# Peptides against a protein of PDB entry 3HUF, part 247

Target 1, 320 residues: chain A of PDB entry 3HUF
Amino acid sequence: MWIIEAEGDILKGKSRILFPGTYIVGRNVSDDSSHIQVISKSISKRHARFTILTPSEKDYFTGGPCEFEVKDLDTKFGTKVNEKVVGQNGDSYKEKDLKIQLGKCPFTINAYWRSMCIQFDNPEMLSQWASNLNLLGIPTGLRDSDATTHFVMNRQAGSSITVGTMYAFLKKTVIIDDSYLQYLSTVKESVIEDASLMPDALECFKNIIKNNDQFPSSPEDCINSLEGFSCAMLNTSSESHHLLELLGLRISTFMSLGDIDKELISKTDFVVLNNAVYDSEKISFPEGIFCLTIEQLWKIIIERNSRELISKEIERLKYA

## One batch from the design tools (peptide; made by RFdiffusion4, then SolubleMPNN)

Design b2_p30_8_s2
Fold by OpenDDE base, seed 1:
Structure b2_p30_8_s2 (fold): chain B 320 residues (1-320), chain A 30 residues (1-30)
Amino acid sequence: as target 1 above (320 residues)
Amino acid sequence: EEEEEKKIEEEQEEELKEEEKKKEELLKKL
């Protein structure tokens, strides 16, 4: 989201969130959802127009800012952004930090980008929330992204957490739920005068982890916890591969269960399967190898003695 | 209209000089 503050109290000492939309900036406007009052006689009655665009698909993957357009409203002294005069037709900016000078005012409006990118695990929840979040200037998507700051956990009552949720946790992404999204959608008016009133996602996250026994105490308890072990996996989601890498596993990939030969078995401590293959093929598993799902692996990983538990299962099946 | 615009410009130039002085005083305290 874009946040503005200003030097010399020209914004009355207030910080403001600029959501996607158009704002008239000037001395003789009243602060509302489409106007920004600046307190200086050196500034024109109506001085500039700010236009913040909704997030692009690219912004979700890069964590880049919503495009910020500035137009001077035919003022005598013009408008500058980062010491450059704004062109007659307006200019567009993708920099994370903008110093906006209105006319000859010695004090600048400082606009800065607060990065927030929300990944959804469930496409139905994305479809429900994406429009509202994009209108807050928050990029949203389903795919893993290095720019992801928040992850929406799908709460189905009595279900295990998904691979996406496991991976988001290990990546130290702030896990949130629909209750946080609902709260976030209601604050749009209250944060106009004070950007600090933005809801704390870390409180939501702490409550999720505290009330769910499917999470370890910290990501650090699981990261590299399986260092020195080797696994083979069916070519599954990228998130599944990255999850196993974060556990410190050496990973071999195969295309079918028929590709699991004696050579692969000799180099592999266990095989990770997706639920569909595990449920359909459990009768035809290769002898002498430990096969499990990612969800079964996760149940072992969250235990304090995960390495000992895995070692016992490996030994049990090698001698069965 | 032209006399009102000129008066507004004069008031803007006076306040600009006051704001510049305030900025210089702030910079001297740092």
Scores: peptide ipSAE 0.030, ipTM 0.633, DockQ to the pose 0.066
Fold by OpenDDE base, seed 2:
Structure b2_p30_8_s2 (fold): chain B 320 residues (1-320), chain A 30 residues (1-30)
Amino acid sequence: as target 1 above (320 residues)
Amino acid sequence: EEEEEKKIEEEQEEELKEEEKKKEELLKKL
């Protein structure tokens, strides 16, 4: 989201969030959803127009800012952004930091981009929330991104956490829920005058971890916890592969259960299967190897003695 | 009207000089 602050109390010492939309900036406007009052006589009654676009699909993958357009409103002394005079038709900016000078005012408006990109675990939740979040200047999507800061966990009561949730957790993404999104949707008016009233997602995350026994205390408890073990997995998802890598596993890939030969079994401690293959193929599992789902593996990994548990399970099947 | 516009411009120039002085004082305190 864009946040503005200013030198010399020209914004009355307040920090303001600018959501996607259009703002008239000037001395003789009243602060509201479409106006920014600036206190200096060197500034015109109506001085500039700020236009913030909704996030693009590219902004979700890059963590780049919503496009910030500045137009001078035909003022005597013009407007500058980053020491450059704004053109007559307005100029658009994608820099994360903007120094906006109105006329000859010695004090600048400082605009900065607070990065927030929300990944959703399912398309239904994305469809429900994307419009509202985009109107807050928050990029949203389903795919993993290096720019992803937050991950929406779907609360299905009594379900195991998804691979996406597991991976988001290990990647140190802030996991949030629908309750946080609801709260976030209510603050739009209150944060106009005070950007500090923005909800803390870390508090939501702490509460999710604390109240769900499927999470370890930290990602560090699981990262490299299975170092020295080897697994084979069906070549299905990059996310599942990256999850197993973060556990410190050596990973071999196969295309079918028929590719699990005696050589692969000799080099592999266990086989990781997706739920569909695990449920359909239970009767046809290769003898002498431990087959489990990612969700079953996760239940072992969250235990304090995960290495001992996995070793015991591997041994049970080697001597059976 | 022209005298009133000129008076407003003179008041803006005086206040600009006061704001510039405040900026210089602020920069001397950093």
Scores: peptide ipSAE 0.030, ipTM 0.624, DockQ to the pose 0.065
Fold by OpenDDE base, seed 4:
Order: sequence, then C-alpha cells, then structure tokens
Structure b2_p30_8_s2 (fold): chain B 320 residues (1-320), chain A 30 residues (1-30)
Amino acid sequence: as target 1 above (320 residues)
Amino acid sequence: EEEEEKKIEEEQEEELKEEEKKKEELLKKL
C-alpha cells in the first residue's frame, strides 16, 4: 500500500494510507477519501492531483507499487517528484519512494510503498476477495511468488492443511484467514488519518498456529529437519519441490513409477507422491520402497523427533 | 482583488522564509 508522510507539519504530523483512487491535494481542501490537506502558504488552494491505480498482475510477482500518477493543477510554481518537474499532462511513477514537492514548499511529501501481497490457496476465495483487496492497493494471486507477504489459508474444518499452506509457513509468509480479510476491509476509513491503525496480521497468524495442531511452533522447527536424507518425487509441483528443499532433502525427480529402478532405490530413502498417484498406484508400489504423500510426510515433520520417526519407517520397509 | 492577491503573495513569501528557517533548524538538530 502507499503511505504518505511529510517533513515538518505540512501533513499535521500524520501518516496516511493512500488507497487506489484520486486525491486533490492542496491548502484549502478538507481531508477525506478524495482530498489531502497540506498546511503551507506556499501551496495553492488546489495544487496537485494524485491518482493511484489498482495493482497489476505483474505487481503480484514483483511486489512493486501500484502506479502513482501526479498532475499539477496549473499552479504558479508547479510540482516536482524526485527533484524532477511534473509534466503538463502529469507523470506516472513506479518507484517505491517518491519525494513530492508542492510549489516552493521546503518540506516534501514522502510517499513510500509498504509491500503487502496476498496469495490465496483457493480460487473461490480469491474470486471473493480480489476486488476488495485490489481497491486497498493489495496485489493478489494464486501462484507462488517471492513477493508474497501473506497467505490466505482455506479453513475447511477437519481437512489437512494443503501443500501451499505448508510451503507458505516454511517460507515465513504470514498465514491469515477470512476473518483478517474482513477486519482489513473495515479499517479503510480509520486509516485515512493514521496509517498505524492497520490490523496486526501477526496476531491473526499466532492465533491460527495456536489453534491448529497441524502447525509446528515455528518454521525453524522444520527447516533443514531432514538434512542428510534423500527423496525421489514425481516431477509435478514446483511448490512441493521447494517445500522438500526447505526440509533439507536431497531431491531426485522421476516422470513415472516405472522409472523407479534399482539405482534410484539405492540412492533414495523414500518416495514422495501426490495424493492422486498415491491412491491410484498404492497396489503397484515397488517392493522395498517407502512411498508417502506430502501430507503424510508433514505429519512426521511436525513431530519433535521427525528424524527418528522417518528413520524407523525407512528401516521397517528395507527389512520387509 | 489585485491588492488582496498581492498581499497573499507577500504572506506566502514571508511564510516560505520561515519554513526554510525551520527546515534548516531541523537539519541542524539531526
């Protein structure tokens, strides 16, 4: 989201969130959802127009800012952004930090991008929330992204957590739910005057982890917990591969169960399968191989003695 | 109207000088 603050008292010492939309900036406007009052006599009654666009699909992958347009309103002394005079038709900016100078005012408005990028595990929840979150200047998507700051967990009562949720947890993404998204939507008017009134996603995350026995206490409890073990996986999911890498596993890939030869067996401690292959091929698993799903592996990983548990299971099947 | 506009310009130039001084004082305290 865009946040503005200013040097001196020209913004009354307040920080403000700028959501996507249009703002008239000047000395003789009242602060509201479409106006920003700036307190300086060197500033025109109506000085500039700020327009913040909704996030692009690219912004979801890059964590880049919503486009920030600045137009001078035909003022005597103009407007500058990053020491450059704004053109007569207005200029657009994608920099994360903007120093906006109105006229000859010695104090600048500092606009900075606070990265918030929300990944959804469920396309139906994305469809429900994307419009509202985009109107907050929050990029949203389904695919894994290095820019992802928050992950929306699908709360199905009694279901195992998804691979996406497991990976989001291990990569230290803040896991949130629909209750946080609802809360985030309600604060829109209150954060106009104070950007610090944004809801704490970490409190929501702590509550999710505390109330769900499918999570360890921290990502650090699982990261590299299987260092020194080797697995083979079907080459089907990048998120699954990255999850296994974060566990410290040496990973081999195969295209079919028929490619699991004696050489692969000799180098591999266990085979990781997706649920569909595990359920369909369970009768045809090669003898002497420990095959499990990621969800079955996760149940072992969340235990404090995960290394001992996995070792016992590997040994049990080597001597069977 | 022209005298009132000129008075507003003079007040803007005086306040600009006061704001510049405040900025210089703030920068000397950092």
Scores: peptide ipSAE 0.034, ipTM 0.632, DockQ to the pose 0.065
Fold by OpenDDE base, seed 3:
Structure b2_p30_8_s2 (fold): chain B 320 residues (1-320), chain A 30 residues (1-30)
Amino acid sequence: as target 1 above (320 residues)
Amino acid sequence: EEEEEKKIEEEQEEELKEEEKKKEELLKKL
């Protein structure tokens, strides 16, 4: 989201969030959803127009800002952004930090991009929330992104967490639920005067982790916890592969259970299968290899003695 | 109207000088 603050008292010492939309900026306007009052006698009554665009699909993958358009409203002394005079038709900016000078005002408006990018695990939840979140200037998507700051977990009491949620946790993304998204939607009016009134996603995350025994105490307890072990996995999910990499596993991939030869068995400690293959083929597993699902692996990984538990399970199958 | 606009421009130019002076005083305190 865009946040503005200013040098001196020209914004009354307050920070403000700029959601996607159009703002008239000047001395003789009243602060509302479409106006920004600037208290300086050196600026015009109506000085500039700010237009914040909705996030693009590219912004979801890059963590780039919503496009910030500035137009001077035919003022005597013009408008500058990052010491450059704004063009007659207005200019568009994709920099994460903008110093906006209105006319000859000695103090600048500082606009900075606070990165918030929300990944969804479920397409139905994305479809429900994407429009509202985009109107807050928050990029949204389903696919993994290095720009992802937050991950939406579906709050189903008693359901196992998904591979996406496990991976989001290990990536140190802030896991949030629908309650946080609801809260975000209510703050739009109050943050006009004070950007500090934005809800803390970390408090939501702490509450999720505290109330769900399927999470370890920290991502650090699990990252590289299986360093030195080797696994083979069915090539079905990128998130599954990245999850196993974050555990410190050496990973071999195969396309079918028929590709699990004696050579692969000799080099791997265990095989990771998806639930569908695990349930359908339980009777046809090769002798002498430990097969498990990602959800079964996760239940071991969250334990403090995960390495000992896995070693014991591998040994149990070698001597059976 | 033109005399009121000129008077408003002169008041704005005096006020600009006062704001510049305040900026210089703030910069001298850093």
Scores: peptide ipSAE 0.029, ipTM 0.620, DockQ to the pose 0.066

Design b2_p30_8_s3
Fold by OpenDDE base, seed 5:
Structure b2_p30_8_s3 (fold): chain B 320 residues (1-320), chain A 30 residues (1-30)
Amino acid sequence: as target 1 above (320 residues)
Amino acid sequence: SKKEEEEIEKEQEEELEKEKKKEEEEKLKE
């Protein structure tokens, strides 16, 4: 989201969130959803127009800002952004930091981009929330992104957490739920005057972890916890591969259970299968190898003695 | 009127000088 602050108390010492939309900026406007009052006699009654676009699909992957358009409203002394005069038709900016000078005012409006990028695990939830979140200037998507700051966990009561949720946790993404999204949708009016009124996602995250025994105490307890072990996995999801990599596993890939030969078995401590293959093929598993699902592996990983538990399971099947 | 525009401009310049002095005084206190 865009946040504006200013020097010399010209914004009354307040930090303001700018959501996607159009704002008239000037001395003789009243602060509302479409106006920004700036307190200086050096500033025109109506000085500039700010237009913030909704996030693009690219912004979800880059963590880039919503496009910020500035137009001078035919003022005598013009408008500058980053020491450059705004053109007559207005200019658009994609920089994460903008110093906006209105006319001759010695104090600048400082606009900075606070990254918030929300990944969804469920396409149905994305379809419900994406439009509203985009209107808050928050990029949204389903795919993994290095720019992702938050991950929406689907609360299914009594279900195991998904691979997406496991991976989001290990990569230190803030896990949130629908309750946080609801709260985010209601704050739009209250944050016009004070950006600090944005809800703390970390409190939501702490509550999710505290109330769900399927989470370890920290990502650090699980990262590289299986260093020195080797697994084979079916070429399924990128998230599954990245999850196993974060556990410190040496990973081999195969296309079918028929590709699991004696050579692969000799180099592999266990095989990771998806639920569908595990359930369908449990009768035809290769002899002498430990097969498990990612969800079964996760239940072992969250335990303090995960390495000992895995070793015991490997030994049990190697000597059977 | 042209006179009112000149008075407004003068008032803006006087306020600009006052704002600049305040900024300089704040920078000297850091």
Scores: peptide ipSAE 0.023, ipTM 0.531, DockQ to the pose 0.061
Fold by OpenDDE base, seed 3:
Structure b2_p30_8_s3 (fold): chain B 320 residues (1-320), chain A 30 residues (1-30)
Amino acid sequence: as target 1 above (320 residues)
Amino acid sequence: SKKEEEEIEKEQEEELEKEKKKEEEEKLKE
């Protein structure tokens, strides 16, 4: 989201969130959803127009800001952004930090991009929330992204967490739920005057972890916890692969259970299967190899003695 | 500075007076 602050008292000492939309900026406007009052005698009654676009699909992957358009409203001394005069037709900016000078005002409006990018685990949840979140200037998507700051977990009491949730946790993404999204939607009017009223996602995240025994105490307890072990997996999910990498595993990939030869077995401590293959092929597993699902692996990895537990399961199957 | 703000305000008032005078001169030519 865009946040504006100003030097001196020209914004009355307040920070403000700018959602996608159009704002008239000037001395003789009243603060509302489409106006920004700036207190200086050096500023025109109506000085500039700010237009913030909704996030693009590209912004979800890059963590780039919503496009920020500035137009001078034919003022005597013009408008500058990052020491450059705004063109007659207005200019568009994709920089994460904008110093906006209105006329000869000695104080600047500082606009900065606070990164917030929400990944959804479920397409139905994305479809429900994407429009509202985009109107807050928050890019949304389903696919993994390095720009992802938040991950939406569906609040189902007693359900196992998904691979996406596991991976989001290990990536140190802030896990949020539908209650947080609802709360974000309610504060839109209040944050016009004070950007600090934006709800803290970290409090939601702490509550999720505290109330769900499927989470370890920290991502650091799991990251590289299986260093030195080797696994094989079906080449079906990129998220599953990245999750296993974060555990410190050496990973081999195969396309079918028939590709599991003696050579692969000799180099592999265990095989990770998806639930469908595990359930369908359980009778036909290769002899002498430990096969488990990602969810079964997660139940082991969240334990403090995960390495000992994995070693014990591997040994049990070698001597059976 | 407060002095610079007062100078800018004065320049804006002088321009508004010039615009008013131009509008009055145009009305006298009609």
Scores: peptide ipSAE 0.023, ipTM 0.509, DockQ to the pose 0.078
Fold by OpenDDE base, seed 4:
Structure b2_p30_8_s3 (fold): chain B 320 residues (1-320), chain A 30 residues (1-30)
Amino acid sequence: as target 1 above (320 residues)
Amino acid sequence: SKKEEEEIEKEQEEELEKEKKKEEEEKLKE
């Protein structure tokens, strides 16, 4: 989200979130959802127009800012952004930091981008929330992204957490739910005057982890916990591969269960399968290899003695 | 009136000088 602050009390010592929309900036406007009052005699009554665009799909993957447009409103001394005079038709900016000078005012409005990108595990939930979140200047998507800061867990009562949720947890993404999204949507008006009133997602995350026994106490409990073990996986998802890498596993990939030969068995401790393959092919598993799902692996990995548990399962099947 | 505009411009220049002086004083405290 865009946040503005200013030197010399020209914003009355307040920080403000700029959501996507249009703002008239000037000395003789009242602060509201479409106006930013600036307190300086050097600033015109109506000085500039700021326009924040909604996030692009690219912004979800890069964590880049919503486009920031600045137009001078035909003022005597113009407007500058990063020491450059704004053109007559206005200019658009994608820099994460903008120093906006209105006329001859010695104090600048400092706009900075706070990255917030929300990944959804469920396409239906994305469809429900994406519009509202985009109107907050928050990029949203389904696919894994290095820019992802938050992950929306699908709360299905009695179901295991998804691979996406497991991976989001291990990569230290803040896991949130629909309650946080609802709360985030309600604060829009209150944060106009004070950007510090943004809800803390970490409280939501702590509550999710505390109330769900499917999570370890921290990602650090699981990261590299299986260092020295080797697995083979069906080439199905990037998230599954990255999850296994974060566990410290050496990973081999195969295309079918028929590709699991004696050589692969000799160098592999266990085979990781998706649920569909595990359920359909369970009767056809190669002899002498331990096959499990990611969800079954996760149930082992969250235990403090995960290495010993996996070793026992491997040994049990080698001698069967 | 042109006189009112000139008075407003003069008041803006005087305020700009005060704002600059305040900025210099703040930078000297950091």
Scores: peptide ipSAE 0.024, ipTM 0.533, DockQ to the pose 0.063
Fold by OpenDDE base, seed 2:
Structure b2_p30_8_s3 (fold): chain B 320 residues (1-320), chain A 30 residues (1-30)
Amino acid sequence: as target 1 above (320 residues)
Amino acid sequence: SKKEEEEIEKEQEEELEKEKKKEEEEKLKE
């Protein structure tokens, strides 16, 4: 989201969030959803127009800002952004920091981009929330991105957390839920004059982790917890692969259960299967190897003695 | 009127000088 602050009390000492939309900036406007009052005699009654675009798909992957357009409203002394005069037709900016000078005013408006990119675990929740979040200047998507800051967990009562949720947690993405999204939807008007009223996602995250026994206390408890073990998995999911890598596993890939030969078994401590393959092929598992799902593996990993538990399961099947 | 425009310009220049002095005073306090 874009936040503006200013020197010399020209914004009355307040920080303001600018959502996607158009704002008239000047001395003789009243602060509302489309106007920004600036207190200086050095500026015009109506001085500039700010236009913030909705997030692009590219912004979701890059964590870049919503495009910020500045237009001077035919003022005597013009408008500058980052010490450059704004062109007659307006100019667009993709920098994360903008120093905006209105006319000859010695004090500047400082605009900065606060990065927030929300990944969704399922398309239904994305479809429900994407429009509202985009209107807040928040990029949204389904795919993992290095720019993702938040991950929306689907609250299905009684279901195991998804691989996406597990990976988001280990990647140190802030996990949020629908309750946080609901809260975000209500703040749009309240944060106009006070950007500090934006709800803290970290509080939501802490509450999710505290109230769900499927999470360890921290990502650090699980990262490299299985260092020295080796697994084999179906080459199906990039997220599953990255999850297993973050656990410190050596990973071998196979295309079918028929590829699990004696050589692979000799080099592998256990086999990780997806739920569909696990359920369908349960009767046909290779002898002498521990086969489990990612969800079953996760249940072991969240335990304090995960290494001992896995070792015990491996031994049980080697001597059977 | 042309006189009102000149008065407004003069008020803006005087206020600009006051704002510059305040900015210089704030920078000296940092």
Scores: peptide ipSAE 0.024, ipTM 0.530, DockQ to the pose 0.063

